# Peptides against a protein of PDB entry 2C5K: the designs that were tried, part 34

Target 1, 91 residues: chain A of PDB entry 2C5K
Amino acid sequence: EDPFQQVVKDTKEQLNRINNYITRHNTAGDDDQEEEIQDILKDVEETIVDLDRSIIVMKRDENEDVSGREAQVKNIKQQLDALKLRFDRRI

## One batch from the design tools (peptide; aimed at target 1 P3 D43 L51 R53)

Design b2_p27_6_s4 (made by RFdiffusion4, then SolubleMPNN; from b2_p27_6, 13 letters changed)
Fold by OpenDDE base, seed 2:
Structure b2_p27_6_s4 (fold): chain B 91 residues (1-91), chain A 27 residues (1-27)
Amino acid sequence: as target 1 above (91 residues)
Amino acid sequence: SSLEKEIEEEKKRLEEISEKMRKNKFK
C-alpha cells in the first residue's frame, strides 16, 4: 500500500463525511459535533502540509513515482476550501 | 543514503497519519 494514496483516501473520506453532515445539518449547532468538525478541518490542513512535504522529498528521487500527486493534493485543498465555505455559511 | 532515509521517514509519517485518521473517523 502506498501511504500517500492511503492518506489521500482517508482525507477525502473525512471531508466527505463532514460534507454529508453539513448537508443534514444546515444550521450551525453549539454541540460537540461542530467542535469535532473544526478540529478535523484543522487536522486536514496539517495533513496537507505533510502530503506536500512528502512530494517535495520524493521528487528528489528519480526512482519514486509521484505522478499526479501534486494534482491530488490540489484537489484536496479545493475540497477543503469548499467545505470550509459551506461550514462557515451555515446559519 | 540520506535521501532514502528521508523518503522512509516521510512514508512512515504518512502511515502514522493514516492510522490516526482511521481511528478518528468522523461519525
Scores: peptide ipSAE 0.730, ipTM 0.945, DockQ to the pose 0.902
OpenDDE base, seeds 1, 3, 4, 5: peptide ipSAE 0.728, 0.730, 0.728, 0.729; ipTM 0.945, 0.945, 0.945, 0.945

Design b2_p27_7 (made by RFdiffusion4)
Pose (drawn by RFdiffusion4):
Structure b2_p27_7 (pose): chain A 89 residues (1-28, 31-91), chain P 27 residues (1-27)
Amino acid sequence: EDPFQQVVKDTKEQLNRINNYITRHNTADDQEEEIQDILKDVEETIVDLDRSIIVMKRDENEDVSGREAQVKNIKQQLDALKLRFDRRI
Amino acid sequence: MREHEEERRENRTKLREETDELEEELD
């Protein structure tokens, strides 16, 4: 919807796509470099989401707690995924 | 994966532009 919500949706979808891939290919791979690239781009995307929240929090007419919860959720999804990726054997 | 990554990167540009416009207005 707004640019922030679209990036949140894209990020969750991106992470979910890699997660589904790892389930199917859980051995240690054609997409190894690609996954590392995308996960790094997700890390930097979360930094952008955080910066966006920092700026919006300056506006007293904005409650960023919903956005903060979304970013926290994405970080959790990323952390769970990174470990699954790291542990393919 | 790459196609989705490219589209998501484009959406990040929009978020950055909106955030900068809001920071300038607040300053």

Design b2_p27_7_s1 (made by RFdiffusion4, then SolubleMPNN; from b2_p27_7, 14 letters changed)
Fold by OpenDDE base, seed 1:
Structure b2_p27_7_s1 (fold): chain B 91 residues (1-91), chain A 27 residues (1-27)
Amino acid sequence: as target 1 above (91 residues)
Amino acid sequence: LREQQKKLREKVKELREETKKKEEELE
């Protein structure tokens, strides 16, 4: 699997793991996992920048189609935003 | 989560390097 698809897959998996954590922890607590999740969410934001950069570079190649990749990144952004909302709404 | 993120960061580095190589090829 190429690095782009691997990163997409692993990013989605990581966001899903965080989502599952939030489901089990609907209230914010003094859990070491809280800071870890915050760090991961920031890391995912940076990962998205790297994914977008990859797409921008690939768009310069006339032989490459990036339509599918753009949709994948859009989906990750939506998943991240939804997750941030859930995480921040915890009491 | 930490170990998975560590592995993901390594894959991101790989992606970044591949992106850089592609960019160099396009120059």
Scores: peptide ipSAE 0.706, ipTM 0.945, DockQ to the pose 0.953
OpenDDE base, seeds 2, 3, 4, 5: peptide ipSAE 0.705, 0.704, 0.704, 0.705; ipTM 0.944, 0.944, 0.944, 0.945

Design b2_p27_7_s2 (made by RFdiffusion4, then SolubleMPNN; from b2_p27_7, 15 letters changed)
Fold by OpenDDE base, seed 4:
Structure b2_p27_7_s2 (fold): chain B 91 residues (1-91), chain A 27 residues (1-27)
Amino acid sequence: as target 1 above (91 residues)
Amino acid sequence: LREQLKKLREKVEELRKKTEELEEKLE
């Protein structure tokens, strides 16, 4: 599988797993638990930034059509934003 | 690009490990 697609797939998987965790834990845990979730979300955010950077390189250095990949990254951003909102709304 | 994606894949693998630890310890 394409390394870019692998990263996209794995990132989506992590977001889904955290979403499921939040479903099981719909109230805020202790500070350490909340920090761990926040760290994961931050790592996902960083991954998205890196994916965007890779797309820039593909456009510049590889002269590759990246339209589909840009759409995939946009989708992950939307998923992350929705998850962040859900995480922050917990009582 | 190839090296960048390789490093990114490694980061996501570490992220997966963190997620697994969360699921394992905080389930």
Scores: peptide ipSAE 0.260, ipTM 0.779, DockQ to the pose 0.048
OpenDDE base, seeds 1, 2, 3, 5: peptide ipSAE 0.176, 0.174, 0.254, 0.256; ipTM 0.695, 0.694, 0.773, 0.776

Design b2_p27_7_s3 (made by RFdiffusion4, then SolubleMPNN; from b2_p27_7, 13 letters changed)
Fold by OpenDDE base, seed 1:
Structure b2_p27_7_s3 (fold): chain B 91 residues (1-91), chain A 27 residues (1-27)
Amino acid sequence: as target 1 above (91 residues)
Amino acid sequence: LREQQKELREKVKELREETEKKEEELE
């Protein structure tokens, strides 16, 4: 599997793990996992930048097909935004 | 979560390196 698809897959998996954590922890607490999740969410934001950059560069190569990659990144962005909302709404 | 994120960061590094390599090839 190419690095782009691997990163997409692993990023979505990580967001799913966080989502599952939030489901089990609907109230914010003094859990070490809270800071860890915040750090991961920031890492995901940076990961998205790297994914987008990859797409931009690959689009410059006439021999490469980036079809579907932009949609994949869009999906990750939507998942991240939804997760941030759930995380921040916890009391 | 931390270990998975560490592994993911390594994959992201790989992605970045491949992107940079590709960019150099296009120059």
Scores: peptide ipSAE 0.707, ipTM 0.944, DockQ to the pose 0.887
OpenDDE base, seeds 2, 3, 4, 5: peptide ipSAE 0.706, 0.705, 0.707, 0.706; ipTM 0.944, 0.944, 0.944, 0.944

Design b2_p27_7_s4 (made by RFdiffusion4, then SolubleMPNN; from b2_p27_7, 14 letters changed)
Fold by OpenDDE base, seed 4:
Structure b2_p27_7_s4 (fold): chain B 91 residues (1-91), chain A 27 residues (1-27)
Amino acid sequence: as target 1 above (91 residues)
Amino acid sequence: LREQQKKLREKVKELREETKKLEEKLE
């Protein structure tokens, strides 16, 4: 599996893990786990930048197929946004 | 979560390197 697809897969899995954590911890806290989640969400934002850059460069290469990649990144962005909203709205 | 994120960061490094190599070929 190429790095792009692996990153997409692993990113979605990580967001799912965080989503599951929020389900089990639906009240905002100030412990190490909260900080860890905040750090991961920030890392995911940077990961998305790297994914987008990859797509931009690939689109410049006539020999590369970028089909489906933009949709994959869009899906991750939506998943991240939904998760951030859920995380921030905990009381 | 931390261990999974560490692994993910390694894959992101691989992605960056591939992107860089491709970008260099396009120059």
Scores: peptide ipSAE 0.685, ipTM 0.940, DockQ to the pose 0.870
OpenDDE base, seeds 1, 2, 3, 5: peptide ipSAE 0.684, 0.684, 0.684, 0.684; ipTM 0.940, 0.939, 0.939, 0.940

Design b2_p27_8 (made by RFdiffusion4)
Pose (drawn by RFdiffusion4):
Structure b2_p27_8 (pose): chain A 89 residues (1-28, 31-91), chain P 27 residues (1-27)
Amino acid sequence: EDPFQQVVKDTKEQLNRINNYITRHNTADDQEEEIQDILKDVEETIVDLDRSIIVMKRDENEDVSGREAQVKNIKQQLDALKLRFDRRI
Amino acid sequence: SEESEELQERTTENREKLREETTEREE
């Protein structure tokens, strides 16, 4: 919807895509470099989402707690995925 | 993969919109 919500949706979808891939290819791979590149781009995307919240928090007419919860959720999804990726054997 | 590339292009476009809105808010 708004640019923030679109990026949040794209990020969750991007992480979920990789997660589904890892389930199917759980051995240590054609997409190895690709996944590392995308996960790094996701890390930098979360920094952008955080910066966007910082600026919006300056506006007293904004409650950013919903957006903070969404970013926290994404960080959790990323952390769980990184470990699954790292542990392919 | 092709689907990952298409999603990446869309994510890049949406990130640029978010950065432009953040800049406008800072000004």

Design b2_p27_8_s1 (made by RFdiffusion4, then SolubleMPNN; from b2_p27_8, 16 letters changed)
Fold by OpenDDE base, seed 4:
Structure b2_p27_8_s1 (fold): chain B 91 residues (1-91), chain A 27 residues (1-27)
Amino acid sequence: as target 1 above (91 residues)
Amino acid sequence: SEEMKKQKKKLEESKKKLLEETEKREK
């Protein structure tokens, strides 16, 4: 499979897992799982940078159509932002 | 969480492949 598409899929799945966790844990905890979530969220931010890098390379060096990929990254960013808000608003 | 750990590993592997592809394409 296309590495870009696989990363998109795996990233969204990771965010979905966190979202499900928040649903089950609407109050902030102080355990290893909470720390793991913070680490994952940080990694997703870095992953978005990597995805954008790949798009830049495709656009510049390969001159491939990147409109679809840009939309996918935008969607991930929106999902991440929404999840961060939900995570941080827990009491 | 075992599920989160597995997913984290999966993403790590896919990111590695993306990096390799990106570096290969870069001039």
Scores: peptide ipSAE 0.615, ipTM 0.917, DockQ to the pose 0.842
OpenDDE base, seeds 1, 2, 3, 5: peptide ipSAE 0.613, 0.615, 0.612, 0.611; ipTM 0.916, 0.917, 0.916, 0.916

Design b2_p27_8_s2 (made by RFdiffusion4, then SolubleMPNN; from b2_p27_8, 12 letters changed)
Fold by OpenDDE base, seed 4:
Structure b2_p27_8_s2 (fold): chain B 91 residues (1-91), chain A 27 residues (1-27)
Amino acid sequence: as target 1 above (91 residues)
Amino acid sequence: SKELEEQRKRLKESVEKLREKTKELEE
């Protein structure tokens, strides 16, 4: 088991679920889950912080090549940013 | 190492929180 890879996969899955939810509720006033979505997005940001911390520890303490993991985190950040943009653009 | 184990623990906890909140959103 590689917990880092599992977390990456799970985080992307959660972002996809939120994206699908927004598709079903593409009007800002369509439901009462605005705060919940914002809270989840903040939790994703915290998860990304944890992923970055793990990379720092791996690089420092294990002397492993972290280039691939850094690219994965970058990809998650891009997905998060795109989702935030979509969420904010709801009319 | 102890630090790596702590990081693994944090990652698992973070994702578990995400899963629970996302589940609540879908309900």
Scores: peptide ipSAE 0.226, ipTM 0.755, DockQ to the pose 0.058
OpenDDE base, seeds 1, 2, 3, 5: peptide ipSAE 0.153, 0.153, 0.225, 0.220; ipTM 0.690, 0.689, 0.755, 0.752

Design b2_p27_8_s3 (made by RFdiffusion4, then SolubleMPNN; from b2_p27_8, 14 letters changed)
Fold by OpenDDE base, seed 5:
Structure b2_p27_8_s3 (fold): chain B 91 residues (1-91), chain A 27 residues (1-27)
Amino acid sequence: as target 1 above (91 residues)
Amino acid sequence: SKEMEEQRKRLKESLEKLRKKTEELEK
């Protein structure tokens, strides 16, 4: 399988899991997993860096059209930002 | 290329890292 697409898929899945978790725990301090969520969000940020790096290398070394992959990463970034906002706005 | 292989390795490592933490969250 294409590791890029696998990472994209799983990253979006992780963000969806966190989103669902926030739905079930809409009050800050409701559980002891807030630090873990923050750690996962940080890891997602690092994963996005890895995705961007792979796109840069593919564009440079393989001279392939990366517009589709760039759009996917952009979508993940938007999803992450929206999730961070939701997480921070919890009462 | 060497660089492409390194990026592939990083992506797999990042993926595994995310999966492990997701497992912790769901416990």
Scores: peptide ipSAE 0.288, ipTM 0.770, DockQ to the pose 0.074
OpenDDE base, seeds 1, 2, 3, 4: peptide ipSAE 0.107, 0.116, 0.286, 0.286; ipTM 0.649, 0.652, 0.770, 0.770; seed 1 fails the geometry check

Design b2_p27_8_s4 (made by RFdiffusion4, then SolubleMPNN; from b2_p27_8, 13 letters changed)
Fold by OpenDDE base, seed 2:
Structure b2_p27_8_s4 (fold): chain B 91 residues (1-91), chain A 27 residues (1-27)
Amino acid sequence: as target 1 above (91 residues)
Amino acid sequence: SEEMREQRKRLKESLKKLREETKKLEE
């Protein structure tokens, strides 16, 4: 599979897993799992940077229509933002 | 959890491939 699509898939699976965790743990805790989730969220933020870079390079060097990939990244950003809000608002 | 750790590992592996591809296109 295309590396871009694989990253998108893996990123969304990460976010979905965290979302499921939050559903089962609606109150903030101070444990290793909470810290792991925070680390994963940071990893996803860095992943988005690399996804955007790949799109920029494709637009420049391949002169291809990247609107579909841009939409995918936008969706991931929205999912991340919603998840971060949900994660941080827990008491 | 073990599943989260494995997923994180998979993402890092796929990200490595993406970065390599991006660098090749930049050359």
Scores: peptide ipSAE 0.656, ipTM 0.928, DockQ to the pose 0.873
OpenDDE base, seeds 1, 3, 4, 5: peptide ipSAE 0.653, 0.654, 0.654, 0.654; ipTM 0.928, 0.928, 0.928, 0.928

## One batch from the design tools (peptide; aimed at target 1 R17 D39 T47)

Design b2_p28_1 (made by RFdiffusion4; failed a check: the pose's geometry)
Pose (drawn by RFdiffusion4):
Structure b2_p28_1 (pose): chain A 89 residues (1-28, 31-91), chain P 28 residues (1-28)
Amino acid sequence: EDPFQQVVKDTKEQLNRINNYITRHNTADDQEEEIQDILKDVEETIVDLDRSIIVMKRDENEDVSGREAQVKNIKQQLDALKLRFDRRI
Amino acid sequence: EDLREDEEERKENLEKLREATKEKEEEL
């Protein structure tokens, strides 16, 4: 919808796509470098979402708590995924 | 598998977020 919501949706979907891939290929791989590159891009994308919240919080007419919760959720998804990726054996 | 499906569109969405955040910062 708004640019923030679109990036949140894209990020969750991107993480979910790698997660589904890892379930199918849980041994340690054609996509290894690609997954590392995408996960790094997701880290930097979360920084951009956080910055966006910092700026919007300056506006007293904005409640950013919903956006903060969405970013916290995405950081949790990323963390759970990184461990699954790291632990492929 | 194509793990980068629609990558250009996602990059464009992220650039729109950055531009919108910059415009909001200037207004404030």

Design b2_p28_1_s1 (made by RFdiffusion4, then SolubleMPNN; from b2_p28_1, 9 letters changed)
Fold by OpenDDE base, seed 4:
Structure b2_p28_1_s1 (fold): chain B 91 residues (1-91), chain A 28 residues (1-28)
Amino acid sequence: as target 1 above (91 residues)
Amino acid sequence: MDLKKDEEKRKKNLEELRKATEEKEKEL
């Protein structure tokens, strides 16, 4: 895999791990991982910036087709937003 | 629980992406 696809995969796996963790810990303060989750979510946001930057640069090359990559990043953003919502909704 | 599984691998892959982006910028 190229670095872009690997980072996409890594990011989705990380979000899935957090999502699964939240499923088992649906009450805020039930665990000592809240700050770690927040840190990971911020790290994912920064990773998305790097993914977007990669796409922007590739768009400058007329020989490159970034089709699909933008959709992949959009999907990750949607997954992140959904996870943030679940995280924030914890009682 | 370690939610940062394979963090070093992830960091390395992210660095590879950054480097690839930088190299692409040099080509353009």
Scores: peptide ipSAE 0.710, ipTM 0.936, DockQ to the pose 0.903
OpenDDE base, seeds 1, 2, 3, 5: peptide ipSAE 0.709, 0.709, 0.709, 0.709; ipTM 0.936, 0.936, 0.936, 0.936

Design b2_p28_1_s2 (made by RFdiffusion4, then SolubleMPNN; from b2_p28_1, 16 letters changed)
Fold by OpenDDE base, seed 1:
Structure b2_p28_1_s2 (fold): chain B 91 residues (1-91), chain A 28 residues (1-28)
Amino acid sequence: as target 1 above (91 residues)
Amino acid sequence: VDLKKNKEEIEKKRQELIEATEKKEKEL
Protein backbone atom coordinates (compact mmCIF):
# COMPACT_ATOMS: atom_id res chain seq x y z
CA GLU B 1 0.00 0.00 0.00
CA ASP B 2 1.02 3.57 -0.59
CA PRO B 3 1.68 5.81 2.42
CA PHE B 4 -1.76 7.41 2.24
CA GLN B 5 -3.64 4.12 2.43
CA GLN B 6 -1.36 2.82 5.15
CA VAL B 7 -1.88 5.94 7.25
CA VAL B 8 -5.64 5.63 6.76
CA LYS B 9 -5.49 2.01 7.85
CA ASP B 10 -3.32 2.81 10.87
CA THR B 11 -5.61 5.65 11.92
CA LYS B 12 -8.71 3.49 11.66
CA GLU B 13 -7.00 0.85 13.74
CA GLN B 14 -6.05 3.39 16.40
CA LEU B 15 -9.63 4.63 16.62
CA ASN B 16 -11.03 1.11 16.72
CA ARG B 17 -8.67 0.18 19.52
CA ILE B 18 -9.80 3.16 21.56
CA ASN B 19 -13.43 2.45 20.78
CA ASN B 20 -13.06 -1.11 22.00
CA TYR B 21 -11.40 0.13 25.17
CA ILE B 22 -14.20 2.61 25.83
CA THR B 23 -16.74 -0.16 25.31
CA ARG B 24 -15.05 -2.16 28.06
CA HIS B 25 -14.55 0.94 30.21
CA ASN B 26 -17.77 2.90 29.95
CA THR B 27 -16.86 4.96 33.01
CA ALA B 28 -13.79 7.13 33.31
CA GLY B 29 -11.37 6.25 36.08
CA ASP B 30 -7.87 6.86 37.31
CA ASP B 31 -6.51 4.63 34.56
CA ASP B 32 -3.40 6.11 32.96
CA GLN B 33 -4.82 4.94 29.66
CA GLU B 34 -7.31 7.79 29.84
CA GLU B 35 -4.46 10.20 29.22
CA GLU B 36 -3.09 7.94 26.50
CA ILE B 37 -6.46 8.07 24.76
CA GLN B 38 -6.40 11.85 24.85
CA ASP B 39 -2.89 11.85 23.38
CA ILE B 40 -3.84 9.43 20.62
CA LEU B 41 -6.95 11.41 19.72
CA LYS B 42 -4.82 14.53 19.39
CA ASP B 43 -2.34 12.65 17.22
CA VAL B 44 -5.20 11.46 15.02
CA GLU B 45 -6.37 15.04 14.57
CA GLU B 46 -2.90 16.00 13.42
CA THR B 47 -2.73 12.97 11.15
CA ILE B 48 -5.96 14.07 9.50
CA VAL B 49 -4.28 17.39 8.72
CA ASP B 50 -1.50 15.48 7.00
CA LEU B 51 -4.01 13.39 5.05
CA ASP B 52 -5.93 16.47 3.96
CA ARG B 53 -2.74 18.21 2.89
CA SER B 54 -1.83 15.19 0.81
CA ILE B 55 -5.20 15.35 -0.93
CA ILE B 56 -4.90 19.09 -1.54
CA VAL B 57 -1.52 18.63 -3.19
CA MET B 58 -2.71 15.70 -5.29
CA LYS B 59 -5.70 17.72 -6.48
CA ARG B 60 -3.25 20.07 -8.18
CA ASP B 61 -2.33 17.24 -10.53
CA GLU B 62 -4.96 16.88 -13.24
CA ASN B 63 -4.01 13.24 -13.67
CA GLU B 64 -4.98 12.34 -10.10
CA ASP B 65 -8.46 11.42 -8.87
CA VAL B 66 -8.76 12.00 -5.13
CA SER B 67 -12.52 11.56 -4.72
CA GLY B 68 -12.05 8.20 -3.06
CA ARG B 69 -9.41 9.55 -0.71
CA GLU B 70 -11.62 12.46 0.26
CA ALA B 71 -14.35 10.00 1.18
CA GLN B 72 -11.90 8.00 3.28
CA VAL B 73 -10.79 11.06 5.23
CA LYS B 74 -14.40 12.12 5.70
CA ASN B 75 -15.14 8.72 7.18
CA ILE B 76 -12.18 8.99 9.55
CA LYS B 77 -13.31 12.42 10.70
CA GLN B 78 -16.77 11.07 11.41
CA GLN B 79 -15.32 8.16 13.34
CA LEU B 80 -13.09 10.49 15.32
CA ASP B 81 -15.95 12.82 16.21
CA ALA B 82 -18.16 9.96 17.31
CA LEU B 83 -15.38 8.50 19.42
CA LYS B 84 -14.57 11.84 21.03
CA LEU B 85 -18.22 12.16 21.96
CA ARG B 86 -18.26 8.71 23.55
CA PHE B 87 -15.04 9.44 25.39
CA ASP B 88 -16.23 12.77 26.77
CA ARG B 89 -19.66 11.49 27.85
CA ARG B 90 -18.28 8.86 30.18
CA ILE B 91 -18.92 9.44 33.89
CA VAL A 1 -4.14 -3.12 26.86
CA ASP A 2 -1.52 -1.28 24.84
CA LEU A 3 -3.42 1.55 23.18
CA LYS A 4 -0.23 2.81 21.55
CA LYS A 5 0.80 -0.44 19.96
CA ASN A 6 2.72 -0.12 16.69
CA LYS A 7 3.45 3.53 17.47
CA GLU A 8 6.83 3.45 15.77
CA GLU A 9 5.46 1.89 12.60
CA ILE A 10 2.57 4.35 12.56
CA GLU A 11 4.95 7.28 12.82
CA LYS A 12 7.15 5.88 10.06
CA LYS A 13 4.24 5.62 7.64
CA ARG A 14 3.00 9.06 8.62
CA GLN A 15 6.44 10.47 7.87
CA GLU A 16 6.46 8.66 4.53
CA LEU A 17 3.15 10.33 3.71
CA ILE A 18 4.50 13.75 4.58
CA GLU A 19 7.63 13.20 2.51
CA ALA A 20 5.64 11.86 -0.43
CA THR A 21 3.39 14.90 -0.26
CA GLU A 22 6.34 17.27 -0.20
CA LYS A 23 7.96 15.46 -3.10
CA LYS A 24 4.77 15.61 -5.15
CA GLU A 25 4.35 19.29 -4.41
CA LYS A 26 7.86 20.01 -5.67
CA GLU A 27 7.21 18.10 -8.87
CA LEU A 28 4.07 20.04 -9.73
Scores: peptide ipSAE 0.684, ipTM 0.926, DockQ to the pose 0.900
OpenDDE base, seeds 2, 3, 4, 5: peptide ipSAE 0.682, 0.683, 0.684, 0.683; ipTM 0.926, 0.926, 0.926, 0.926

Design b2_p28_1_s3 (made by RFdiffusion4, then SolubleMPNN; from b2_p28_1, 10 letters changed)
Fold by OpenDDE base, seed 3:
Structure b2_p28_1_s3 (fold): chain B 91 residues (1-91), chain A 28 residues (1-28)
Amino acid sequence: as target 1 above (91 residues)
Amino acid sequence: VDLKENKEEREKKLKELREATKEKEEKL
């Protein structure tokens, strides 16, 4: 896979790991994993910036179709937002 | 439970993405 697809794959897998964790731990508590999740979510946000930058650059080439990559990043952003909501709404 | 993948490997892939982006930008 190219670097873009690999980063997309890794990012989605990371978000899935957190989502699965939240499913098993739906109550916030004195868990050091809470800080770890926050750090990972922040890292994902920064990763999305890198993904978006790559798309912006590709858009400068009229011969490149970025629609597929835009859809992938959109999906990741939606996944991230949903995960943040799940994380924050836990009691 | 381990929530993190290998951070070093992840950063390597991000670096590869940034370099690929830079190379593409330079060709335009």
Scores: peptide ipSAE 0.659, ipTM 0.913, DockQ to the pose 0.868
OpenDDE base, seeds 1, 2, 4, 5: peptide ipSAE 0.650, 0.652, 0.651, 0.650; ipTM 0.912, 0.913, 0.913, 0.912

Design b2_p28_1_s4 (made by RFdiffusion4, then SolubleMPNN; from b2_p28_1, 12 letters changed)
Fold by OpenDDE base, seed 3:
Structure b2_p28_1_s4 (fold): chain B 91 residues (1-91), chain A 28 residues (1-28)
Amino acid sequence: as target 1 above (91 residues)
Amino acid sequence: VDLKANKEEREKKLKELREATEEKEKEL
């Protein structure tokens, strides 16, 4: 598997893990994972920068079709934004 | 719960992505 797809897979798994955790812990400050979640979300944001950079470079090659990769990154961004909303709105 | 499971592996793959991107950029 190419590194782009592996990073996409790993990123989605991270977001899913946090999402599942928030589902079980929907009260802010009820456990010691607040900082851990914040760190992971920041790491995901930085990972998205690297994914986007990869796509930008590939788009310079006329023989490369990046539409599928763009859709994957878009999906990750949407998943991240939804997760941030859930995280921030915890009571 | 270990929310950072497989952190080392993920960082390794991210490094591979960055390196692949740099190599691709050199070809263009």
Scores: peptide ipSAE 0.675, ipTM 0.924, DockQ to the pose 0.892
OpenDDE base, seeds 1, 2, 4, 5: peptide ipSAE 0.674, 0.673, 0.675, 0.674; ipTM 0.924, 0.924, 0.925, 0.925

Design b2_p28_2 (made by RFdiffusion4)
Pose (drawn by RFdiffusion4):
Structure b2_p28_2 (pose): chain A 89 residues (1-28, 31-91), chain P 28 residues (1-28)
Amino acid sequence: EDPFQQVVKDTKEQLNRINNYITRHNTADDQEEEIQDILKDVEETIVDLDRSIIVMKRDENEDVSGREAQVKNIKQQLDALKLRFDRRI
Amino acid sequence: EWREKEEERRENVEKLRESTDELEEELD
C-alpha cells in the first residue's frame, strides 16, 4: 500500500521463497551465491525500514509501534532462515 | 523469478527512501 508496507510485504515474500527452496534442497548447490546475495540485500532493506521508522517517529502525529512490530517480525524470519541456510549438510 | 522479485523489491525500497526523505524535509 504505502511504500513501507509494500517493502515489508516484498521482504516477507522474498524470505518465504528462499525458505521454501531450502526445504526442497536441504543439502549443501546452484543457488548458494544467489541466496547469500539476496539475504544481504534483505539485511540492508531492513536497515532502510528502520531508518524510515526513525524519521516517522519524529512526527508526534504518528504511532510507529505497528511498523516496529513488523520489522521485529521480519528480523525474526530472517534469523530463523539464516540458520536453516547455514545448517544445510 | 527470484531476481525479478528482488528487482521489484529494490524499486520499492527506492520509493520508500524518497518518501522518507520528503517526510524528513517537511519535519525539519

Design b2_p28_2_s1 (made by RFdiffusion4, then SolubleMPNN; from b2_p28_2, 16 letters changed)
Fold by OpenDDE base, seed 5:
Structure b2_p28_2_s1 (fold): chain B 91 residues (1-91), chain A 28 residues (1-28)
Amino acid sequence: as target 1 above (91 residues)
Amino acid sequence: SLREQQEKLREKRRKLIEETEKLEKKLE
């Protein structure tokens, strides 16, 4: 598995884990776990920047096919946005 | 834990960045 697909897979997995946490913790807390999640969400935002950059560079290589990768990143962005909304809306 | 998983993700992210940089260099 190439690094791009590994990052995509692990990012989605991490977002799913956070989503599961939110399901179990519908009330916002003031603890280390809440701060950790905020830090992870920030890391994911930066990860998306790296994914986008990799696609841009690959598009410059005629021997590489970026088909599907842009859609994968779009899906992750949507997942992140939905998760951030759910996280922020907690009482 | 979430922290351990994030550390693993950071490792994969680092590999992605490195491969991207290698490709950029190749295309120069």
Scores: peptide ipSAE 0.710, ipTM 0.947, DockQ to the pose 0.903
OpenDDE base, seeds 1, 2, 3, 4: peptide ipSAE 0.709, 0.709, 0.710, 0.707; ipTM 0.947, 0.947, 0.948, 0.947

Design b2_p28_2_s2 (made by RFdiffusion4, then SolubleMPNN; from b2_p28_2, 16 letters changed)
Fold by OpenDDE base, seed 4:
Structure b2_p28_2_s2 (fold): chain B 91 residues (1-91), chain A 28 residues (1-28)
Amino acid sequence: as target 1 above (91 residues)
Amino acid sequence: DLRQQQQKLREKVKELRKETEELEEKLE
């Protein structure tokens, strides 16, 4: 599997893991796990930048079709935004 | 463990970055 698809897959899996954590922890804590999640969410934001960059570069290659990849990244962005909302709204 | 999984993900991201950079070089 190419790096792009692998990153997409693993990113979504990681966001799902965090989502499951939030489900089990509906109140914001001050433990190391909360900080870890914040760090991971920031990493995911940077990962999305890398995914977008790869698409931009691929678009410059006339021999490559990026169809579908932009939609995949959009889906991850939506998942991240929803997760951040759940995480931030916790009391 | 979330952190361990994230570390693995970061390694895959590095591979993606490398691939992107290699493609950029080819396009020059």
Scores: peptide ipSAE 0.705, ipTM 0.945, DockQ to the pose 0.877
OpenDDE base, seeds 1, 2, 3, 5: peptide ipSAE 0.704, 0.702, 0.704, 0.704; ipTM 0.945, 0.944, 0.945, 0.945

Design b2_p28_2_s3 (made by RFdiffusion4, then SolubleMPNN; from b2_p28_2, 17 letters changed)
Fold by OpenDDE base, seed 5:
Structure b2_p28_2_s3 (fold): chain B 91 residues (1-91), chain A 28 residues (1-28)
Amino acid sequence: as target 1 above (91 residues)
Amino acid sequence: MMREQQKKLREKRKELIEETKEKEKELE
């Protein structure tokens, strides 16, 4: 499988898991769980940097169309931002 | 909670980084 597509899939899965947890835990949880979520969100932010770098490199190849990949990364960024907002707004 | 998925993502991220570096070398 294409590493880019696998990373996109795994990132979305990770964000969905966190979103499901927040849905079930609308109050700040144990400090250990909050730290775990923060660590995962940081990893996702770093992953987005790596995805963007991959796109930048691929755009140097005239035979590659990255428009679909750019849209995928944009979607992940939106999902991350929405999740951060939900995470921060918990009581 | 989600450490298994976190580990998997980190592993696949490494694969992406290496593929990106290989592509950068091809374009030099």
Scores: peptide ipSAE 0.688, ipTM 0.938, DockQ to the pose 0.905
OpenDDE base, seeds 1, 2, 3, 4: peptide ipSAE 0.687, 0.686, 0.688, 0.687; ipTM 0.938, 0.938, 0.938, 0.938

Design b2_p28_2_s4 (made by RFdiffusion4, then SolubleMPNN; from b2_p28_2, 11 letters changed)
Fold by OpenDDE base, seed 5:
Structure b2_p28_2_s4 (fold): chain B 91 residues (1-91), chain A 28 residues (1-28)
Amino acid sequence: as target 1 above (91 residues)
Amino acid sequence: SMREQQEKLRENVKKLREKTRELEEKLE
């Protein structure tokens, strides 16, 4: 079992769900779901910190290759930034 | 739901933190 890959998968799935919600809700409304999404986005930011910490520790092991994992985290960061932009720019 | 997904994610993050700790201890 690889918790890193599972977290990456779960995070991407969550971001995709939020992205789909934004697509269906082009305007910000007084919906409880809006607050939930805001909380999730903050949780994802913290999750990225945990992923980065994992990579930092792995990089201290000369027997570990983390290049693929670094790319995965970079991709998640890009997804998060794009999603935050979409979420915040809604009228 | 997003809430259920987030709970699953949080549990897996805990596992990740534990594995990270274990690896760090091996490096000490």
Scores: peptide ipSAE 0.712, ipTM 0.944, DockQ to the pose 0.907
OpenDDE base, seeds 1, 2, 3, 4: peptide ipSAE 0.711, 0.709, 0.711, 0.712; ipTM 0.943, 0.943, 0.944, 0.944

